# Designs tried in a protein design run: peptides against a protein of PDB entry 7AE7. Part 19

Target 1, 321 residues: chain A of PDB entry 7AE7
Amino acid sequence: KVYKDLREFLEVLEQEGQLIRVKEEVNPEPDIAAAGRAAANLGKNQPAVFFEKIKGYKYSVVTNVHGSWQNHALMLGLDKNTSTKDQFYELNRRWDKFPVPPNVVKREAAPCKENVIDKDINLFEILPLYRINEQDGGFYISKASVVTADPEYPDDFNKLNVGTYRIQVKDRDRVGIQALAMHDIAVQLEKAEAENKPLPIAITIGNNPLVTFMASTPVGYNQNEYEFVGALQDGVPMDIVKSDLYDHLYVPAGSEVVLEGHIIPRVRTVEGPFGEFPGSYSGARLQCEVKIDRITHRTNPIFENLYLGIPWTEIDYLMAL

## One batch from the design tools (peptide; made by RFdiffusion4, then SolubleMPNN)

Design b1_p10_1_s3 (from b1_p10_1, 5 letters changed)
Fold by OpenDDE base, seed 3:
Structure b1_p10_1_s3 (fold): chain B 321 residues (1-321), chain A 10 residues (1-10)
Amino acid sequence: as target 1 above (321 residues)
Amino acid sequence: MLDELLKKSQ
């Protein structure tokens, strides 16, 4: 089984008994985090948790999508009871199919283009934002696939980077991003900042689960994560579409929300703290700032966010293979 | 359902 988007995966999770649907209205704090902890306490077979109604918001949240070995097996299109060993062998077998180039679809064929916001941008109207951990310094987008390119080689598709980075919401149209020196985005940003130019960026939320997996998996600077997604789909290409603002940036065609903008050159602002692990907070630091210039989104977009409440966390499953 | 989940998370 191959998934075009998050919605097809959530349907399979629900059919397989790996998704809990919460139909009652919840408070964003503390109910989302509390329900995530409750799901984690169900043992090794941890379901995703889908919140249909959140007080003060229009749209839904899903958490713990990658939060179990059963969910990971289903992501690979395997039986949910496939052993971790057999999942590892199948992952490695498919990895050797790299590269599998993506299909570039037309704008009209991309679900992420159903709605456009190009003025009066307010992230709080599109994303049901909440504190993931009680002591977090703000609202985080923790499971985004961030698309950037090499500003010296914008047309080199092999240098297109899709990565997962810590993103704090700073204002209605601004986010802080943690671009560490070891990340490919930091190399690209350094080149842009050397010329005092903005770095084009697309922050994509609610993707095909293999896109989220590959965005969390380190690959070579000259290797495209979308070509690995095709490999992990056992040779079936994924669908991508051009961003609206930039001809050289491609986003997953099925993304729930796409935040298009730029990293402001040579600006650093306070970001954090964030509880990356239970009882462990990364301190507040000066980090990069992104201006959001355009949003595209599916009708009734689902905000996928990471659950961090109890080990094993989704990070542990995303990094365990 | 949520109340039952919340009770199990304590």
Scores: peptide ipSAE 0.015, ipTM 0.546, DockQ to the pose 0.037
Fold by OpenDDE base, seed 5:
Structure b1_p10_1_s3 (fold): chain B 321 residues (1-321), chain A 10 residues (1-10)
Amino acid sequence: as target 1 above (321 residues)
Amino acid sequence: MLDELLKKSQ
């Protein structure tokens, strides 16, 4: 089975008994993190947790989407009881199908374009933001697929990068992003900053689970993550759409939320701390700052965020491959 | 369901 978006995957997780739906209104803190820990304590078959109602917010949150081997098997369109060995075998078999170029769909065909916010941007109106860990220095977007391009080669689709980065909300229309030197985004940012230019960016939230997986999987600088998504879909192309602000940036057509903006050149602001590992906090550091210039989103957007708490965390499953 | 989850997380 191939999934066009997060919603199709969540439907399968629910059908397979791998999703808990919380219909009662919850407090963003501490209830989301507490329920995530409780789900992790259910054993090896950890379900996703979908919160329909968050106090003070309009929209829903889902966590622990990749939080088990069962969920990982289902992501690959396999039986949920497929052994880890057989999942790896199938992953490797599909990997050899690279490249599978994506389909570029029209704007009007892309669910991520259903709604537009181009003024008075407030991330808190679109995302039910909460502290993932009690001691976090702020609200994090921890499961976004971030799209950037090479500013020297903006038309080279092979240099289009889709990666997962630590993102802290800094203001209504600003986020901090951790662009480490080993990340492809850092190479692209360095080129932009050398010319004192903004780096165009699209922060995509709530994607096809294979997009999220590939954004968390290191690939070559000249390899496009979307072409691997098509390979992992057993040769079925994924659907992408052009960003609204930038001709050279393409986002998943099915994204729940797309934050379009730019990394401000040569600006660094304090970001952190963040509890990225159980019992460990990555300290506060000077990080890049993104201004959000436009939001597109699906109607009733789902905020997908990482479960971080008791091992195994979602990151352990996303990086275990 | 939530209350049961929350109780298991404590």
Scores: peptide ipSAE 0.017, ipTM 0.567, DockQ to the pose 0.039
Fold by OpenDDE base, seed 4:
Structure b1_p10_1_s3 (fold): chain B 321 residues (1-321), chain A 10 residues (1-10)
Amino acid sequence: as target 1 above (321 residues)
Amino acid sequence: MLDELLKKSQ
């Protein structure tokens, strides 16, 4: 089984008993985090948790999508009861199929382009934002696949980076991004900032689960994560679409929300604290700031966000494969 | 309340 988008995966999770649907209206805080903790306490078969109604917001949230070995098996299109060993075997077998180039689809064929917001941008109208941890210094987007390119080689598809970075919401149309020196985005940002130029960015939310997996998986600077997604789809190309603002940035065609914008050169603002692990807060630091210039989104977009609760966290599963 | 909802949804 190959998934075009998050929705196809959530449907399979629900069919397989790996998704809990919360139909009652919840408070963003503390209910989303509390439900994630409760789901984590259900044992080894941790389901995704889908919140249909969130007080004060228009749209839904899903958490813990990658939060179990069963969900990982299903992500690979395997039986949910596939052993961890067999999942690793299959992952490695498919990894050897790299590269599998993606299909570039037309704009009109891309679900992420169903709606456009290019004025009066307000992230709070599109994303049901909440504090993931009780002591977080703000609202985080923690499971986005962030697309950037090398400013010196913008047309080199092998240097197109799709990574997962900590993103704090700073304003209606601004986010802080944690670009650490060890990340490929930091190399690209350094090149842009050397010339005092903005770095083009697309922050994609609610993707095909293999995109999210690969965005969280370290690859070489000259390796494209989308070509690994095709490999992990057992040789089936994934669908990508050109961003609206940038000819050289491609986003997953099925993304729930795409935030297009730029990293503001040589600007640093306070970001954090954030509880990356239970009881471990990264201190507040000066981090990069992104201006959001355009949003594209699916009708009734689902905000996929990371569950960060008691170990094992969703990130532990994303990093363990 | 939420724990009860999670138990009822299984």
Scores: peptide ipSAE 0.017, ipTM 0.558, DockQ to the pose 0.031
Fold by OpenDDE base, seed 1:
Structure b1_p10_1_s3 (fold): chain B 321 residues (1-321), chain A 10 residues (1-10)
Amino acid sequence: as target 1 above (321 residues)
Amino acid sequence: MLDELLKKSQ
């Protein structure tokens, strides 16, 4: 089984008993985090948790999508009871199929383009934001696939980077992003900042689960994560579409929300703290700031966000592969 | 409340 988007994967998770649907209205705090913790306490078969109604918000949240070996098996289109060993064997077998180039679809064929917000941007209207951990210094977008390119080689598709970064909401139309020196985005940002130019960025939320997986998996600077997604789909290309603002940035066609904007050159603002692990907070630091200039989204967008509970956390599964 | 919801959804 191959998934076009998050929704097709959530449907399979629900069919396989790997998704809990919360239909009653919840408070964004503390109920979302509390439910994630409760789901983690269900043992090794940790389900995704889908919140249909959140007080004060219009849209839904899903957490813990990658939160179990069963969910990882299903992500690979395997039986949910496939052993970890056989999952690794199949992953390695498919990895050798790299590169599998994506399909570039027309704007009209991309579900992420169903709705546009190009003025009066307010992230709180599109994303049901909440504190993931009680001591977090703000609201985080923790499971986004962030798309950037080499500003010196914008047309080199092999240098297109899709990565996962810690993102704090700073204002209605601003986010802080943690671009560490070891990340490909930091190399690209350094080039842009040397010329005092903005770095174009697309922050994509609610993707095909293999996109999220590959965005969390380090690859070479001259390797495109989308071509690995096609490999992990056993040779089936994924669908991508051009961003609205930038001809050189491609986003997953099925993304629930796409935040298009730019990293402001030579600006650093306070970001954090964030509870990356239970009882472990990374301190407040000066980080890059992104201005959001355009949003595209699916109708009734699902905010996919990371669950950070008791180990094994969703991060532990994403890093274990 | 939420623990009860999780138990009812199974």
Scores: peptide ipSAE 0.022, ipTM 0.541, DockQ to the pose 0.031

Design b1_p10_1_s4 (from b1_p10_1, 3 letters changed)
Fold by OpenDDE base, seed 5:
Structure b1_p10_1_s4 (fold): chain B 321 residues (1-321), chain A 10 residues (1-10)
Amino acid sequence: as target 1 above (321 residues)
Amino acid sequence: MLDELLEKSK
């Protein structure tokens, strides 16, 4: 089975008993984190947790989407009880199908374009933001697939990068992003900053689970993550759409939320701390700052965020491959 | 329900 978006995957998770739906209104803190820990304590078959109603917010949150081997098997369109060995075998088999170029769909065909916010941007109106860990220095978007391009080669689709980065909300229309030197985004940012130019960016939230997986999987600088998604879909192309602000940036057509903006050149602001590992906090550091210039989103967007409570965390499953 | 989930995890 191939999934076009997060919603199709969540439907399968629910059908397979791998999703708990919380229908009652919850407090963003501490209830989301508490429920995530509770789900993790259910054993090896950790379900996703979908919160329909968040106090003070309009929209929903889902956590622990990649939080088990069962969920990982289902992501690959396999039986949920497929052994880890067989999952790896199938992953490797499909990996050899690279490249599978994505389909570029028209704007009107892309669910991520259903709604547009281009003025008075307020991230808190679109995302039910909460502290993932009690001691976090702020609200984090921890499971976004971030799209950037090479500013020297903007038309080279092979240099289009889709990666996962630590993102802290800094203001209504600003986020901090951790672009480490080993990340492809850092190479692209360096080129932009050398010319004192903004780096175009699209922060995509709530994607096809294979997009999220590939965004968390290191690939070559000249390899496009979307072409691997097609490979992992056993040769079925994924659907992408052109960003609204930039001709050279493409986002998943089915993204729940797309934050389009730019990394401000040569600006660094304090970001952190963040509890990225159980019992460990990455300290506060000077990080890049993104201004959000436009938001597109699906109607009733789902905020997908990481569960980072008790091991095994989602990141452990995303990086275990 | 959240309460049920929390109770099952204890």
Scores: peptide ipSAE 0.027, ipTM 0.711, DockQ to the pose 0.033
Fold by OpenDDE base, seed 3:
Structure b1_p10_1_s4 (fold): chain B 321 residues (1-321), chain A 10 residues (1-10)
Amino acid sequence: as target 1 above (321 residues)
Amino acid sequence: MLDELLEKSK
């Protein structure tokens, strides 16, 4: 089984008994985090939790999508009871199929283009934002696949980077992003900042689960994560589409929300703290700032966010293979 | 259902 988007994966999770649907209205705090902890306490077979109604917001949230070995098996299109050993062997077998180039679809064929916001941008109207941890310094987008390119080689598709970075919401149209020196985005940003130019960026939320997996998996600077997604789909290409603002940036065609904008050159603002692990907070630091210039989104977009409440967390499963 | 989930997880 191959998934075109998050919605197809959530349907399979629900059919397989790996998704709990909360139909009653919940408070964003503390109910989302509490339900995530409750799901984690159900044992090793941890389901995703889908919140249909959130007080003060229009749209839904899903958490713990990658939060179990069963969910990981289903992500690979395997039986949910496939052993971790067999999942590892299948992952490695498919990895050797790299590269599998993606299909570039037309704008009209991409679900992420159903709605456009190009004025009066307010992230709080599109994303049901909440504090993931009680002591977090703000609202975080913790499971985004961030698309950037090499500003010296914008047309080199092999240098297109899709990565996962810590993102704090700073204002209605601004986010802080943690771009560490070891990340490919930091190399690209350094090149842009050397010329005092903005770095084009697309922050994509609610993707095909293999896109999220590959965005969390380190690859070479000259290797495209989308070509690995095709490999992990056992040779089936994924669908991508051009961003609206930039001809050289491609986003997953099925993304729930796409935040298009730029990293402001040579600007650093306070970001954090964030509880990356239970009882461990990364301190507040000066980090990069992104201006959001355009949003595209599916009708009734689903905000996928990471659960961090109790080990094993989604990060542990995403990094375990 | 949230309350039931919270009770089953204790």
Scores: peptide ipSAE 0.032, ipTM 0.731, DockQ to the pose 0.033
Fold by OpenDDE base, seed 1:
Structure b1_p10_1_s4 (fold): chain B 321 residues (1-321), chain A 10 residues (1-10)
Amino acid sequence: as target 1 above (321 residues)
Amino acid sequence: MLDELLEKSK
């Protein structure tokens, strides 16, 4: 089984008993985090948790999508009871199929383009934002696949980077992003900042689960994560679409929300704290700031965010590979 | 609250 988007995966999770659907209206705090923690307490078969209604917001949230070995097996299109050993064997077998180039679809064929916000941008209107941890210094987007390119080689598709970074909401149209020196985005940002130019960015939320997986998996600077997604789909290309603002940035065609904008050159603002692990908070630091210039989204977009409860956390499954 | 949510999700 190959998934075009998050929605197809959530449907399979629900069919397989790996998704809890919360239909009752919840408070964004503390109910989302509390529900995630209790889902984690259900044992080794930790389901995703889908919140249909959130007080004060229009749209839904899903958490813990990658939060179990069963969900991981299903992501690979395997039986949910496939052993960890066999999952790794299959992953390694498929990895050798790299590269599998993606299909570039037309704008009209991309679900992420169903709706556009190009003025009066307010992230709070499109994303049901909440504090993931009680002591977080703000609202985080913790499971986004962030798309950037080499500003010196914008047309080199092999240098297109899709990565996962810590993102704090700073204002209606601004986010802080943690670009560490070891990340490919930091190399690209350094080049842009050397010329005092903005770095084009697309922050994509609610993707094909293999996109999210690959965005969390380190690859070479000259390797495209989308070509690994195709490999992990056993040779089936994924669908990408050109961003609206930038000809050189491609986003997953099925993304729930795409935040298009730019990293402001040579600006650093306070970001944090964030509870990356239970009982462990990374301190407040000066981080890069992104201006959001355009949003595209699916109708009734689903905000996919990390569950950071008791180990094994969703991060533990994403990093265990 | 969550136990009630989990019970209602059945």
Scores: peptide ipSAE 0.024, ipTM 0.700, DockQ to the pose 0.031; fails the geometry check
Fold by OpenDDE base, seed 4:
Structure b1_p10_1_s4 (fold): chain B 321 residues (1-321), chain A 10 residues (1-10)
Amino acid sequence: as target 1 above (321 residues)
Amino acid sequence: MLDELLEKSK
């Protein structure tokens, strides 16, 4: 089984009993985090939690999508009861199929392009934002696949980076991004900032689960995560579409939300604190700031966000494979 | 339901 988008995966999770649907209206805080913790406490078969209605918001949230070995098996299109060993075997077998180039689809064929917001941008109207941890200094987008390119080689598809970074919402149309020196985005940002130029960026939310997985998996600077997604789909190319603002940035065709914008050169603003692990808060730091210039989104977009609760956290599963 | 989920986690 190959998934075109998050929705196809959520349907399979629900069919397989790996998704809890919360139909009642919830408070963003503390109910989302509380329900995530509750789901994590259900044992080894931690389901995704889908919140249909969130007080004060229009759209839905899903958490803990990658939060179990069963969900990982299903992500690979395997039986949910596939052993961890067999999952690793299959992952490694498929990894050897790299590279599998993606299909570039037309704009009209890309679900992420169903709606456009290019004025009066307000992230709070599109994303049901909440504090993941009680002591978080703000609202975080923690499961985005962030697309950037090398400013010196914008047309080199092998240098197109799809990574997962901590993103704090700073304003209606601004986010802070944690670009650590060891991340490929930091190399690209350094090049842009050397010339005092903005770094083009597309922050994609609610993707094909293998995109999210690969965005969280370290690969070489000259390796494209989308080509690994195709490999992990057992040789089936994934679908990507050109971003609206940038000819050299491609986003997953099925993304729920795409935030297109730029990292503001040489600007640093306070980001954090954030509880990356229970009881471990990264201190407030000066981090990069992104201006959001355009949003594209599916109709009734689903905000996929990380569950960060008691270990094992969703991030532990994403890093363990 | 949220309440059921929360109850199962206690």
Scores: peptide ipSAE 0.061, ipTM 0.779, DockQ to the pose 0.034

Design b1_p10_2_s1 (from b1_p10_2, 3 letters changed)
Fold by OpenDDE base, seed 5:
Structure b1_p10_2_s1 (fold): chain B 321 residues (1-321), chain A 10 residues (1-10)
Amino acid sequence: as target 1 above (321 residues)
Amino acid sequence: MLDELLKKSQ
């Protein structure tokens, strides 16, 4: 089975008994993190947790989407009881199908374009933001697929990068992003900053689970993550759409939320701390700052965020491959 | 369901 978006995957997780739906209104803190820990304590078959109602917010949150081997098997369109060995075998078999170029769909065909916010941007109106860990220095977007391009080669689709980065909300229309030197985004940012230019960016939230997986999987600088998504879909192309602000940036057509903006050149602001590992906090550091210039989103957007708490965390499953 | 989850997380 191939999934066009997060919603199709969540439907399968629910059908397979791998999703808990919380219909009662919850407090963003501490209830989301507490329920995530409780789900992790259910054993090896950890379900996703979908919160329909968050106090003070309009929209829903889902966590622990990749939080088990069962969920990982289902992501690959396999039986949920497929052994880890057989999942790896199938992953490797599909990997050899690279490249599978994506389909570029029209704007009007892309669910991520259903709604537009181009003024008075407030991330808190679109995302039910909460502290993932009690001691976090702020609200994090921890499961976004971030799209950037090479500013020297903006038309080279092979240099289009889709990666997962630590993102802290800094203001209504600003986020901090951790662009480490080993990340492809850092190479692209360095080129932009050398010319004192903004780096165009699209922060995509709530994607096809294979997009999220590939954004968390290191690939070559000249390899496009979307072409691997098509390979992992057993040769079925994924659907992408052009960003609204930038001709050279393409986002998943099915994204729940797309934050379009730019990394401000040569600006660094304090970001952190963040509890990225159980019992460990990555300290506060000077990080890049993104201004959000436009939001597109699906109607009733789902905020997908990482479960971080008791091992195994979602990151352990996303990086275990 | 939530209350049961929350109780298991404590």
Scores: peptide ipSAE 0.017, ipTM 0.567, DockQ to the pose 0.040
Fold by OpenDDE base, seed 1:
Structure b1_p10_2_s1 (fold): chain B 321 residues (1-321), chain A 10 residues (1-10)
Amino acid sequence: as target 1 above (321 residues)
Amino acid sequence: MLDELLKKSQ
């Protein structure tokens, strides 16, 4: 089984008993985090948790999508009871199929383009934001696939980077992003900042689960994560579409929300703290700031966000592969 | 409340 988007994967998770649907209205705090913790306490078969109604918000949240070996098996289109060993064997077998180039679809064929917000941007209207951990210094977008390119080689598709970064909401139309020196985005940002130019960025939320997986998996600077997604789909290309603002940035066609904007050159603002692990907070630091200039989204967008509970956390599964 | 919801959804 191959998934076009998050929704097709959530449907399979629900069919396989790997998704809990919360239909009653919840408070964004503390109920979302509390439910994630409760789901983690269900043992090794940790389900995704889908919140249909959140007080004060219009849209839904899903957490813990990658939160179990069963969910990882299903992500690979395997039986949910496939052993970890056989999952690794199949992953390695498919990895050798790299590169599998994506399909570039027309704007009209991309579900992420169903709705546009190009003025009066307010992230709180599109994303049901909440504190993931009680001591977090703000609201985080923790499971986004962030798309950037080499500003010196914008047309080199092999240098297109899709990565996962810690993102704090700073204002209605601003986010802080943690671009560490070891990340490909930091190399690209350094080039842009040397010329005092903005770095174009697309922050994509609610993707095909293999996109999220590959965005969390380090690859070479001259390797495109989308071509690995096609490999992990056993040779089936994924669908991508051009961003609205930038001809050189491609986003997953099925993304629930796409935040298009730019990293402001030579600006650093306070970001954090964030509870990356239970009882472990990374301190407040000066980080890059992104201005959001355009949003595209699916109708009734699902905010996919990371669950950070008791180990094994969703991060532990994403890093274990 | 939420623990009860999780138990009812199974």
Scores: peptide ipSAE 0.022, ipTM 0.541, DockQ to the pose 0.031
Fold by OpenDDE base, seed 4:
Structure b1_p10_2_s1 (fold): chain B 321 residues (1-321), chain A 10 residues (1-10)
Amino acid sequence: as target 1 above (321 residues)
Amino acid sequence: MLDELLKKSQ
């Protein structure tokens, strides 16, 4: 089984008993985090948790999508009861199929382009934002696949980076991004900032689960994560679409929300604290700031966000494969 | 309340 988008995966999770649907209206805080903790306490078969109604917001949230070995098996299109060993075997077998180039689809064929917001941008109208941890210094987007390119080689598809970075919401149309020196985005940002130029960015939310997996998986600077997604789809190309603002940035065609914008050169603002692990807060630091210039989104977009609760966290599963 | 909802949804 190959998934075009998050929705196809959530449907399979629900069919397989790996998704809990919360139909009652919840408070963003503390209910989303509390439900994630409760789901984590259900044992080894941790389901995704889908919140249909969130007080004060228009749209839904899903958490813990990658939060179990069963969900990982299903992500690979395997039986949910596939052993961890067999999942690793299959992952490695498919990894050897790299590269599998993606299909570039037309704009009109891309679900992420169903709606456009290019004025009066307000992230709070599109994303049901909440504090993931009780002591977080703000609202985080923690499971986005962030697309950037090398400013010196913008047309080199092998240097197109799709990574997962900590993103704090700073304003209606601004986010802080944690670009650490060890990340490929930091190399690209350094090149842009050397010339005092903005770095083009697309922050994609609610993707095909293999995109999210690969965005969280370290690859070489000259390796494209989308070509690994095709490999992990057992040789089936994934669908990508050109961003609206940038000819050289491609986003997953099925993304729930795409935030297009730029990293503001040589600007640093306070970001954090954030509880990356239970009881471990990264201190507040000066981090990069992104201006959001355009949003594209699916009708009734689902905000996929990371569950960060008691170990094992969703990130532990994303990093363990 | 939420724990009860999670138990009822299984």
Scores: peptide ipSAE 0.017, ipTM 0.558, DockQ to the pose 0.031
Fold by OpenDDE base, seed 3:
Structure b1_p10_2_s1 (fold): chain B 321 residues (1-321), chain A 10 residues (1-10)
Amino acid sequence: as target 1 above (321 residues)
Amino acid sequence: MLDELLKKSQ
């Protein structure tokens, strides 16, 4: 089984008994985090948790999508009871199919283009934002696939980077991003900042689960994560579409929300703290700032966010293979 | 359902 988007995966999770649907209205704090902890306490077979109604918001949240070995097996299109060993062998077998180039679809064929916001941008109207951990310094987008390119080689598709980075919401149209020196985005940003130019960026939320997996998996600077997604789909290409603002940036065609903008050159602002692990907070630091210039989104977009409440966390499953 | 989940998370 191959998934075009998050919605097809959530349907399979629900059919397989790996998704809990919460139909009652919840408070964003503390109910989302509390329900995530409750799901984690169900043992090794941890379901995703889908919140249909959140007080003060229009749209839904899903958490713990990658939060179990059963969910990971289903992501690979395997039986949910496939052993971790057999999942590892199948992952490695498919990895050797790299590269599998993506299909570039037309704008009209991309679900992420159903709605456009190009003025009066307010992230709080599109994303049901909440504190993931009680002591977090703000609202985080923790499971985004961030698309950037090499500003010296914008047309080199092999240098297109899709990565997962810590993103704090700073204002209605601004986010802080943690671009560490070891990340490919930091190399690209350094080149842009050397010329005092903005770095084009697309922050994509609610993707095909293999896109989220590959965005969390380190690959070579000259290797495209979308070509690995095709490999992990056992040779079936994924669908991508051009961003609206930039001809050289491609986003997953099925993304729930796409935040298009730029990293402001040579600006650093306070970001954090964030509880990356239970009882462990990364301190507040000066980090990069992104201006959001355009949003595209599916009708009734689902905000996928990471659950961090109890080990094993989704990070542990995303990094365990 | 949520109340039952919340009770199990304590």
Scores: peptide ipSAE 0.015, ipTM 0.546, DockQ to the pose 0.038

